# Peptides against a protein of PDB entry 4QMF, part 171

Target 1, 175 residues: chain A of PDB entry 4QMF
Amino acid sequence: ESSFMTLFPKYRESYLKTIWNDVTRALDKHNIACVLDLVEGSMTVKTTRKTYDPAIILKARDLIKLLARSVPFPQAVKILQDDMACDVIKIGNFVTNKERFVKRRQRLVGPNGNTLKALELLTKCYILVQGNTVSAMGPFKGLKEVRRVVEDCMKNIHPIYHIKELMIKRELAKR

## One batch from the design tools (peptide; made by RFdiffusion4, then SolubleMPNN)

Design b2_p30_4_s1 (from b2_p30_4, 16 letters changed)
Fold by OpenDDE base, seed 1:
Structure b2_p30_4_s1 (fold): chain B 175 residues (1-175), chain A 30 residues (1-30)
Amino acid sequence: as target 1 above (175 residues)
Amino acid sequence: EDEKLLKEAIEELEKEFEEEKEPVPSWYKL
């Protein structure tokens, strides 16, 4: 029996309570058991004797990881699909100065979220910038591109350079 | 519509970049 647990912050508790029945239903289709512990502030997923696909437990692990990082359930549950991967990029350790950190993190979002939307379109990923992490979901190739842009942004490489590069690549692929 | 959104996003990004005037790190090669 394989089991994975993740902790979640207190501010996430109310939301997780509201969607937990949906989490249970989604995982039941794969014979994965799950537990929400409100005292510890944890989510657990585990295989059962009826689990047919042994690899699905890793997707269930990723599901609870995404939920703990504020990804909404309707998006997070897509991780259970075979073609869907995810990445949680830690951005909090690139910059020690708080103001510089906030500024660089804001560059990932851009005016009215347009930078983020452009990056999502170009990489075919979902991207959530929150706190000290960026959560991404999509094809593996797109996730690699997202990670590069995000990390480089935190290293003071403005997203504009990567977005222009991705646009050029997109145009070349259409020809 | 996606092409329009991308174009608008780039224009806004270019404006933001010019306003910030932060140089690209010397070690970074495009």
Scores: peptide ipSAE 0.233, ipTM 0.817, DockQ to the pose 0.617
Fold by OpenDDE base, seed 4:
Structure b2_p30_4_s1 (fold): chain B 175 residues (1-175), chain A 30 residues (1-30)
Amino acid sequence: as target 1 above (175 residues)
Amino acid sequence: EDEKLLKEAIEELEKEFEEEKEPVPSWYKL
């Protein structure tokens, strides 16, 4: 038997309560059990005797991890698909100054979300910038690119450099 | 459609970059 637990912040409690039946139903298809503990503020996923694919528990682990980091259920549940991977990038530890942190995090989003949208299109990933983390979902290659851009941005490398590079690579791949 | 969106996004990013140009750390190689 395999089990994974994740804690979630209190501000997610109400949302998680509303979608938990949908989580349960999605995991039941794979014979994965799940528990929402509102007292502890935790989500748990567990294999059962009827779990056919033991590897699905890792995807269930990733599901609750994404939900804890404010990814909406309709997007997060896609992690159960075989071709879908995810990454949760911690960004809160790169900069101690709050104002500098906020500024660099805002660069990932850009004006009207244009930076984020460009990055999503170029990497074929879903990207959510929230709090002290960036959550991404997509192909492994795209996730690697997202992580590089996000971490470099927190290190004061403007996303424009990577976006231009990705654009050039995209154009070269069409030839 | 994606190409149009990308071009527009890049144009806005270029404007933002010029307005908020900060020194790149010396350790970073493009």
Scores: peptide ipSAE 0.207, ipTM 0.791, DockQ to the pose 0.573
Fold by OpenDDE base, seed 2:
Parts: C-alpha cells; structure tokens; sequence
Structure b2_p30_4_s1 (fold): chain B 175 residues (1-175), chain A 30 residues (1-30)
C-alpha cells in the first residue's frame, strides 16, 4: 500500500479541522484513506485494498500538499480531476533580505490583486501567493508559464514584462 | 468580460510599473 504525508503549519489547523470531513468524503470516492494528525500537524493519504486507480494516490498527495499551503478546499479538491495539475513554487530562498522578499512577493499580487488576476487569466490557472510559496492549479502549459513568471519576479524581473509577452502570444494564437 | 477585466488589469499594472520602474537585470533577455 502507498502512503504520503504532509506537514502543515499551525495556523492551518482550525481550517483543516473544519473541512476534514469533506476531504474524507472526496477521497472515499476513490477508496483513498486519509488521516489528520493534530498532534504532529500532519495529513496522511494512503491506498486501500479497494483502490482501483493506482495513480489517484498521487493526486491525493497533491491535495494535502495544496491544503497545507492555504489553498481552500473547494479549489484544492479540483486536483482530483484528470485534467487538473498543480505546482507549489517555493519562493522563500530567492532573496535573503526580508524587505526585498516582501516587495517582490507583493509584485506578484500587484495593486488590488490586478497582477495576479491578469496572470490567472492569461495562464488559465488558479494562483495563490501565501508565505514562502505560490500554489498554482491548471493546465500543465499554464503552470509552466506561472512558474517562470513567479521565479523571475523573485529574481527582480517585474511581472509586467511577462504579462505583456503573454498578451502578445495570446494575440498571435488568435490568428 | 474576461477581455475587459484583463485590459483594465493591465492598464493599472502599467501605471504601477511607471511608478516602480526598475531596470531589467542584464542577464535577462526579453
């Protein structure tokens, strides 16, 4: 039997407790067992003898990973769909200076979230900027674009350059 | 609707960028 475990930060505990029955119900449809350990601060998913799709355990792993990184359940559970992929991009190690880190992370969101909204529309992804990670969900091609923009932003390439590039590519694709 | 939202978002981003203009690092080719 296959099993995966993910640790979650303490500030997620209350939320995870609230939605865990929904997580259990969603995974039960695929005969995947799950455990929330509040003492350790972990989520575990595991196959059972009734698991018919061996690949679903990897999606279950991704589900708990997304939940640990503050993705809300109604969005995170979409990872169980065959056409949905995800990426958790670590951004905390690109910049050692805290102020510079915060500034560059804020550029990903932009004023009133407009940068993030534009990037979501252009890549057809859901994107959540939280703490030291950016979580994204969507088509694989879109996820690759998101990762490029996010990492380059942390390397001091302003997202506007990529957004303009993506706009041009979108216009060219309409021809 | 998405096109309108995208256009509005980009216009606001352009204004922000004009206020926070930083040169592109020399190692990055646009």
Amino acid sequence: as target 1 above (175 residues)
Amino acid sequence: EDEKLLKEAIEELEKEFEEEKEPVPSWYKL
Scores: peptide ipSAE 0.216, ipTM 0.805, DockQ to the pose 0.574
Fold by OpenDDE base, seed 5:
Structure b2_p30_4_s1 (fold): chain B 175 residues (1-175), chain A 30 residues (1-30)
Amino acid sequence: as target 1 above (175 residues)
Amino acid sequence: EDEKLLKEAIEELEKEFEEEKEPVPSWYKL
């Protein structure tokens, strides 16, 4: 039997408790067992003797990872679909200065969230900036582009350069 | 509709870039 565990922060406990029955129901369709431990602050997913697809446990692992990083359940549960992939990009270790970190993280969102919205449209991904991570869901090609933009932004390359490049590529694909 | 939203988002992003322009790292080639 395969098992995966993830820890979640205390501020996420109330939300996870409210949606856990829905998580259980979604995973039961695939014969994956799950446990919410409120004392430890952990989520666990496990294969059972009835698990038909051994690869589904990896998607279940990704589901609890996304939920721990503040992705809402209606979005996170889409990871169980065959065509959906995800990435959790750690951004907290690129910059030592807290003020510089906050400034560069804010550039990913932009004014009124317009930078994030443009990036989501161009990559066909869902993107959530939270704390020291960026969570993304979508096609593999789009996820690769998101990771590049996010990491380069933390390295002081403004997202505008990549957005302009993605627009040019989109125009060329229409021709 | 998506094209209009993209154009508006880019215009706002360009304004932000001009206001917060910092040197690009020497290793990055445009």
Scores: peptide ipSAE 0.217, ipTM 0.803, DockQ to the pose 0.594

Design b2_p30_4_s2 (from b2_p30_4, 13 letters changed)
Fold by OpenDDE base, seed 4:
Structure b2_p30_4_s2 (fold): chain B 175 residues (1-175), chain A 30 residues (1-30)
Amino acid sequence: as target 1 above (175 residues)
Amino acid sequence: SDEELLEKAIKELEEELKKEKLPKPPEYKL
């Protein structure tokens, strides 16, 4: 049996309680057991004797990881699809100054969320900027691009430069 | 279209960059 556990912050508890039956139903289709521990503040997933695909436990692990990082269930559950990958990028350790951190994190979103929307479109990823992490879901190539842009943004390289590069690459790929 | 949305987003971002007087990015080899 394989088991994975993730902790979640207290502010996420109410939401997780409301969607946990949906999590259970989604994982039951794959014979993956799950537990929400409200005392510890943890989610656990585990294989059962009826788990057919051993690899699905890794996707279940990723599901609870995404849920812990504020990804909504209707989006997070897509990780169970074979063609969907995810990444949780820690951004809180690139800068010590709180104001600088907030400013650089805001650059990932941009005016009216336009920077984020452009990145999502160009990388074919879902991207959620929340707290000290950026969660992304999509194809592996797109996820690699997202991680680069996110980390570089926290290193004071504005996302616009990567967006321009990705647009040029997109145009060249159409020829 | 997606292309029009991207072009608009870039234009808006370029305008914001001009306003913020952001230091020229360090020579980052893209």
Scores: peptide ipSAE 0.209, ipTM 0.741, DockQ to the pose 0.538
Fold by OpenDDE base, seed 1:
Structure b2_p30_4_s2 (fold): chain B 175 residues (1-175), chain A 30 residues (1-30)
Amino acid sequence: as target 1 above (175 residues)
Amino acid sequence: SDEELLEKAIKELEEELKKEKLPKPPEYKL
């Protein structure tokens, strides 16, 4: 039997309690067992004797990882689809200065979230900027592009340069 | 349309870039 555990921050506890029955129901369809431990602050997923596809446990692992990083359940549960991948990008270690970190993180979102929306459209990904991580869901190619833009932004390369390049590539592909 | 949203976003980002006086990054290919 395979099992995976993910810790979650305390501020996520109340939300996870409210959606855990839905998590259980979604995983039960695949015969994956799950446990929410409120004392430890952990989520666990594990295969059972009835698990038909052994690969689904890796998607269940990714589900709890996304939930721990504040991705809403209706979005996170899409990871169970075969064509959906995810990435959790750590951004907290690129800059030691808190003010500089906040400024660069804000550039990923932009005014009214327009930078983030543009990046989502161009990469065909869902993107959530939260705390010291960026969570993304989508096709592998799009996820690779998201990681590059996010990491470069934390290295003081403004997202606009990548967005312009992605726009040019999109126009060329219509041809 | 998605295209109109992208064009608007680019315009706003270009204005933000001018305000921040950010240097042009070295040539970077995606």
Scores: peptide ipSAE 0.219, ipTM 0.754, DockQ to the pose 0.666; fails the geometry check
Fold by OpenDDE base, seed 2:
Structure b2_p30_4_s2 (fold): chain B 175 residues (1-175), chain A 30 residues (1-30)
Amino acid sequence: as target 1 above (175 residues)
Amino acid sequence: SDEELLEKAIKELEEELKKEKLPKPPEYKL
C-alpha cells in the first residue's frame, strides 16, 4: 500500500469541499482511494488492493499537489492522463524583498495577462501563477522551458527575452 | 490566428519593456 498526503491553505478549503466528490469519482476509476481532512487541512491519496497500475498513485499525488496550489479541478484532473506532466515551481525564495518579489511575479503575468498567454502558447503548457508557486501542466519539453523562464524572471531576467527566443525557435521549426 | 495574437502580444510587451527601462539580459546562450 502506497499513500501520499498534501497540506492545503485554509482559503482553499471551500473550493476543495465543493469539488471533492468529483476528485473521488476520477480516482475511483483507477481504484485510488482519497480522503479530504478538513481538520488537518490535508488531502490524501492511497492505493487499494484493486489498484492495477502502480504508477497512477504518483499521478494522484500530483493531482492533490496541483489542487493545493489553486489549480482548478477541470485542469488539474488532466494530470491523470499518460501524456500529461506537471511542475510546481517554488518562486518564494529567489527574492527576500517583498516588493521586488511582487514586481517580478507580476512580470510573469504581464499587461492584460499577455506575457503568461504568450508563454502558454509557445510552450503548449497551462500555467498558473499563485502565491509563492507557479504551477504548470503540459509536455516535458514545455515544462522545462516554463521553469527556465519563471526562474530567470525571479532572477531579474524579463520574460520578454525568452518569449522572443521561443518565437524565433518556433519560426525556424516551421521551415 | 495564434501567430497574430503572439505578434500583437510581443509588440505590447516590447512597449512595456521600454517604459520600465529594464537592462538588457546578461550575455548567455539563449
Scores: peptide ipSAE 0.214, ipTM 0.748, DockQ to the pose 0.641; fails the geometry check
Fold by OpenDDE base, seed 5:
Structure b2_p30_4_s2 (fold): chain B 175 residues (1-175), chain A 30 residues (1-30)
Amino acid sequence: as target 1 above (175 residues)
Amino acid sequence: SDEELLEKAIKELEEELKKEKLPKPPEYKL
């Protein structure tokens, strides 16, 4: 039997307690067991003797990973769909200077969240910037584009350059 | 529309870009 565990930060505990019955019901449909450990601060998913699809445990692993990274349950649970992929992009290791890190991370959101909204529309992804990671959900092609923009932003390439390029490509594809 | 939202977002981002000294984009295409 396969098992996966992820730790979550203390500030997520109250939220995770609130939605855990919904997590359990969603995973029960696939005969995946789950445990919320409030002492350790962990979530665990496990196959059972009744688990039919062996691939669903990897989706369950991704679900708890997304929940630990502050993705809301109504969005995170979509990972259980066959056509949905995700990526958790680590951004905390690109820059040692904290102020420079915060500035570059803020550029991913932009004024009024416009950079993030533009990226979501162009890539057909959901994107959440939180702490030292960016979580994304969507089609594989869109996720590759998101990762490139996010990593380049942390390397001091402003997202606007990629947004302009993606818009040009979108217009050319309509013709 | 999504297109109008994107055009507005780009205009605002271009104004933000003018305020910062930023490196040129990479030579590779997305």
Scores: peptide ipSAE 0.215, ipTM 0.755, DockQ to the pose 0.663; fails the geometry check

Design b2_p30_4_s3 (from b2_p30_4, 13 letters changed)
Fold by OpenDDE base, seed 3:
Structure b2_p30_4_s3 (fold): chain B 175 residues (1-175), chain A 30 residues (1-30)
Amino acid sequence: as target 1 above (175 residues)
Amino acid sequence: MDEELLEKAIKELEEEFEKEKLPIPEEYKL
């Protein structure tokens, strides 16, 4: 039997309490047990004797990881689908200067969120920029592209270069 | 719908890029 645990920050506690019954119900369909520990501030998922698909526990692990990183439940639960993958990109270590960090993180979002929306459309991913992490959900190819753009942005390569490249590739794929 | 939204987003990003006058990395110099 396999189990995975993730810690969550205190500011997520109230939200996680409100959706935990929905988490339980979603995982029960796969015979995965789950526990919310408010004292430790942790979520745990476990296989049971009735778990049929051994791979589903890895998706359950990813579900609680996404929830811990502020992904809303209606989006995070899509990770249980076979064609859906996720990535949690740590961005906090690329720049020591706080102002420079904030500026580069803001470039990922762009004016009115248009940079982020363009990147989501081009990669077919959901992307959440929050704190020191970027959470992404989508196809493996799209996730690889998201990680490249995000990391390069934190290395002072403006997202526009990658967006233009992805646009050209998209047009070529339509022919 | 998605293409129109994407074109608009690209235009706005290009305008932002020009305002920031960011150096072009050598690998992207034509």
Scores: peptide ipSAE 0.125, ipTM 0.742, DockQ to the pose 0.764
Fold by OpenDDE base, seed 5:
Structure b2_p30_4_s3 (fold): chain B 175 residues (1-175), chain A 30 residues (1-30)
Amino acid sequence: as target 1 above (175 residues)
Amino acid sequence: MDEELLEKAIKELEEEFEKEKLPIPEEYKL
């Protein structure tokens, strides 16, 4: 039997309690057991003797990982679909200066979130910037592009260069 | 709708880039 556990921050506790019955129901369809531990502040997923697809436990692992990083349940549960992948990009280690970190993280979002929305549209991904991570969900090709833009932004390469490149590639694919 | 959003996002990014005087990566330098 395979088991995976993830810790969640205290500020997520109330939300996770409200949606946990829906998490349980979604995982029960795949015969995956789950536990919410409010004392430890953890979520656990486990295979059972009735689990038919051994690969579904990895998707369940990704589900609880996304939920721990503030992805809402209606979006996070889509990870259980066969064609959906995710990536959790750690951004906290690129810059030691806190002010520089906050500034570069804000560039990913942009004015009124327009930079992030443009990147989501171009890559066909969902993207959430939260704390020291960026969570993304979508096709593998789109996720690769998101990771490149996010990491380069933290390395002081402005997202505009990648957005312009992705727009050119999109126009070339339509001819 | 998506094209208008992209054009607006690019314009706002260009304005931000000019204000911050950010370094241009070597691969994009002429």
Scores: peptide ipSAE 0.128, ipTM 0.740, DockQ to the pose 0.768
Fold by OpenDDE base, seed 4:
Structure b2_p30_4_s3 (fold): chain B 175 residues (1-175), chain A 30 residues (1-30)
Amino acid sequence: as target 1 above (175 residues)
Amino acid sequence: MDEELLEKAIKELEEEFEKEKLPIPEEYKL
């Protein structure tokens, strides 16, 4: 038997409680058991004797990881699809100064969220910037690009350089 | 639709970049 547990912050408790039946139903299709512990503030996923694909537990692990990082259920549940990958990028440790951290995180989002939207379109990923993490879902190639842009942004490299590069590559691929 | 959104996003990013006079990373310096 394989199991994975993820802690979630207190502010997610109410939401997770409301969607947990949907989580259970989604995982039941794969014969994966799950537990929401409101006292500990944890989510657990487990294989069962009826689990057909042992690798699905890793997808279930990723599901609860995404949910813990504020990804909404209708988006997070897509991780159970074979063609969908995810990444949770920790951004909180790149900068010690809080104001500098907030400024760099805001650059990733951009005015009206347009920077983030452009990055999503160019990488074919879903991207959520929340707290000290960036959660991304999409193809592996796109996720690699997202991680590069996010980490470089936290290292004071403005996302515009990568966005311009990705646009040039996109135009060249149309020829 | 996606192209128009990208063009607008780039324009806004360019304007922001010019306003903040952000340092050019060493790898992009000529």
Scores: peptide ipSAE 0.115, ipTM 0.732, DockQ to the pose 0.665; fails the geometry check
Fold by OpenDDE base, seed 2:
Order: sequence, then C-alpha cells, then structure tokens
Structure b2_p30_4_s3 (fold): chain B 175 residues (1-175), chain A 30 residues (1-30)
Amino acid sequence: as target 1 above (175 residues)
Amino acid sequence: MDEELLEKAIKELEEEFEKEKLPIPEEYKL
C-alpha cells in the first residue's frame, strides 16, 4: 500500500470542498482512494487492492500537490494523462528582500500577463504563478524551459531574454 | 491567432524592458 499526503493553505479549503467529489470520481477510475481532511488541512491519496497501475499513485500525488498550489481542478486533473507532466517550482527562497521578491515575481507575469502567456505559448505549458511557487504542466522539454526562465528571473535575469531565445529557436524549427 | 498574440505580447515586453533599463547579461550580448 502506497500513500501520499499534502498540506494545503486555509484559503484553498472552500474551493477544495466544492471540487472534492470530482477529485474522488477522477481517482476512482484508477482505483485510487482519496481523503480530504479539513481539520488538518490535508489531502491524501492511497492505492487500493484494485489499483492496477502502480505508477498512477505518483500522478495522484502530483494532482493533490497542484490543487494545494491553487491550480484549478479542470487543469490539474489533466496530470492523470500519460503524456502530461508537472513541476512545482519553489521561488520563495531566491530573494530575502520582500519588495525585490514581489518585483521579480511580477516580471514573470508581465504587463497584462503577456510575459506568462508568451512563455506558455513557446513552451506549450500551462503556468500558474501563486505565492511562493510557480506550477507548470506540459511536456518535459517545455517544463525544463519554464524552470530555467522562472529560476533565472528570480536571479535577476529578465524573462525577455529567454523569450527572445525561444522565439529564435521556434523560427529556426519552422525552416 | 496565437502568433499574432505572441508578437503583440513580445512588443509590449520589449517596451517594458526598455523602460526598466535593465542591463543585458553578457551571455545575451550580440
């Protein structure tokens, strides 16, 4: 028997309650059990005697991790697909100064969310910037690119440089 | 549609970058 647990922040409680039946139904298709503990503020996923694919429990672990980091259920549930991967990038430890942290995090989003949208299009990923984490979903190649851009941004390398590089690579691949 | 959105986003990002007057890292200097 394999089990994984993740804690979620209090502000996610109401949303998680509303979608938990959908989480249960999605995991039941794979014979994975799940528990929402509102007292502890945790989500748990567990294999059952009927679980056929041992790898699906790792995807279930990733599902609850994404949900804890404010990814909406219709997007997060896609992690159960075989071709979908995810990454949760911790950004809170790169900068000690709060104002500098906020400024660099805002650069990832950009004006009107255009930086983030450009990065999503170029990497073929979904990207959510929330609190001290960036959650990404997509192909492994795209996720690697997202992590590089995100970490470099927190190290004071503006995302525009990577976006320009990715654009050049995209144009070269079309020839 | 996605390409037009991308080009527009890049143009706006370039304008913002110019406004911030950020130094170009050595690895990206042409």
Scores: peptide ipSAE 0.118, ipTM 0.742, DockQ to the pose 0.727

Design b2_p30_4_s4 (from b2_p30_4, 16 letters changed)
Fold by OpenDDE base, seed 1:
Structure b2_p30_4_s4 (fold): chain B 175 residues (1-175), chain A 30 residues (1-30)
Amino acid sequence: as target 1 above (175 residues)
Amino acid sequence: SDEELLKQAIKELEEEFKKEKLPKPPWYDL
């Protein structure tokens, strides 16, 4: 028997309550049990006697991790697919100055969300910037690229340099 | 299209980039 637990912040409680039946139904298809504890503020997933795929519990772990970091359920549930991976990138420890942190985090989103959209298209990932984390979902190669861009941005390397590099690589791959 | 969205996004990002002097990464050779 395997189990995993993830804590979630208080501001996420209301949403998690509304979608928990959907979480349960999605995990039931894989014979994974789940529990939402509103007192502790935690989500738990665990295998059952009927769990046939031992690897699915790791995907269930990732599901609750993504949900705890404000990824909406219709997107987060895609983690249960075989070709989908995820990453939760901590960005809060790169900069001590709050104003500098906010400024660099905003560069990840960009004007009208254009930086984020460009990164999503070029990496074939879903990307969500929330609080002190960036959540990403997609192919492993794309996730590696997202992490590089996100961390470099927090180190004061503007995302535009990575976007230009990815554009050139994309054009070269078409030849 | 995704290609049009990408081109527009890059154009807008380049305009924003011109407003602020930012350090180039050591690997940037474009």
Scores: peptide ipSAE 0.231, ipTM 0.817, DockQ to the pose 0.766
Fold by OpenDDE base, seed 2:
Structure b2_p30_4_s4 (fold): chain B 175 residues (1-175), chain A 30 residues (1-30)
Amino acid sequence: as target 1 above (175 residues)
Amino acid sequence: SDEELLKQAIKELEEEFKKEKLPKPPWYDL
C-alpha cells in the first residue's frame, strides 16, 4: 500500500473541513482512501486493494499538496485529470529581507492582478500566489515557463521582461 | 477577448514599468 501525507497551516482548517466530503467523493472514484486529521493538521491519501491505477495515488498526493497551499477545491481537483500537471514553487527562501520579499512577490501579481493574468494566459496555467509558495496547474511546458518567471522575479528580474518575450514568441508561432 | 485583455494588461504593465528602474536580464534583447 502507498500512502502520502501533507501538513496544512491552521488557517486552512475551516475550509478543508468544509470541502472534505467532496475530496472523499472525488478520490473514491479512483478507490483512493483519504483522511483529514485536524489534531495533527494533516491530510493523508492511501491506495486500497481496489486501486487499479498505481499512478493515481501520485495525483492524489498532488491534490492534497495543492489544497494545503490554498488552492480552491474546484481547481485543485482538476489535478486528477490525466492531462493536468502541477507545481508548487517555494519562494520564501530567495530573499531574507521581508520588505524585499513582499515587494518581489507583489510584482508577480502586479497592478490589478494584470501580471498574473498575463502569465496565466501566456502559459495556459492556473497560478496562485499565496504566502511562501506559488501554486501552478497546467501543461508541463507552461509550468516550466511559470517556474522560470517566478524564480527570476524573486531574483529581481521583473516579470514584464518574460511577458514581453512570451508575447513575441506567441506572435511568431501564429505566423 | 482574452487577446484584447492581454494586450490591455501589457499596456498597463508597461506604463507601470516606466515608473521603476529595474535590472535588465542579460538574455533580454527586445
Scores: peptide ipSAE 0.236, ipTM 0.814, DockQ to the pose 0.730
Fold by OpenDDE base, seed 5:
Structure b2_p30_4_s4 (fold): chain B 175 residues (1-175), chain A 30 residues (1-30)
Amino acid sequence: as target 1 above (175 residues)
Amino acid sequence: SDEELLKQAIKELEEEFKKEKLPKPPWYDL
């Protein structure tokens, strides 16, 4: 039997408590057991003797990982779908200066969230920027593009360059 | 439409870009 555990920050506790029955119900359909430990501040998923698909535990692992990174349940639960993938991109280690980190992270969102919206539309992904991570959900091709843009942004390459490139590629694909 | 949203987003991003000195990536020739 396989088991995975993810720690969550204290500020997520109240929300996780409110949706945990929904998490349990979603995972029960796949015979995956789950535990919310409020003392440790952890979520655990595990296979049972009745788990039929051995791969579903990896999706359950991804579910709790996404929930720990502030992805809301109605979006995070979509990871259990066969065609849905996710990526949690660590961005906290690209720069040592806190002010520079905050500035580059803000560029991923942009004015009025327009950078993020443009990236989501072009890659067909959901994207959430939170703390030291960017969480993305969508097709593998789109996730690869998101990771490139996010990492380059933290390396001081402005997202506008990638957005223009993706727009050109989109137009070429229509011809 | 998504196309109109993208065009507007790019316009606003270009205006923001002009406010900062930012490095150009070596692969960008546009």
Scores: peptide ipSAE 0.227, ipTM 0.812, DockQ to the pose 0.813
Fold by OpenDDE base, seed 4:
Structure b2_p30_4_s4 (fold): chain B 175 residues (1-175), chain A 30 residues (1-30)
Amino acid sequence: as target 1 above (175 residues)
Amino acid sequence: SDEELLKQAIKELEEEFKKEKLPKPPWYDL
């Protein structure tokens, strides 16, 4: 039997309690067991003797990972679909200066969220910027692009350069 | 439409980008 555990921040506890029955029902369809430990502040997923697809445990692992990083359940649960992948990009260690970190993280969102929206549209991904991580869900190709843009942004390369490049590539693909 | 939203978002981003010079990546040649 396989199991995976992830810790979650205290501020997520109330939300996770609220949606945990929905998590349980979603995983039950795949014969995956799950446990919410409020004392430790952890979520666990486990295969059972009835688990028919051993690979689904990896998707369950990703589900709890996404939930721990503030992705809402209705979005996070889509990870259980075969065509959906995810990435959790750690951004907190690229810079030591807090103000610089906040400034660069804000560039990912942009004015009125326009940078983020543009990236989501161009990559066909869902993207959530929260705390020290960026969570993304979508096709593998799109996720690779998201990671590049996010990491480059934290390295002081403005997302606009990637957006312009992606736009040009998109237009060329229409010819 | 998504296309209209994308074009509008890019337009606004370009205006914001013009406010200050930022490091250009070595691969960017547009």
Scores: peptide ipSAE 0.242, ipTM 0.820, DockQ to the pose 0.723

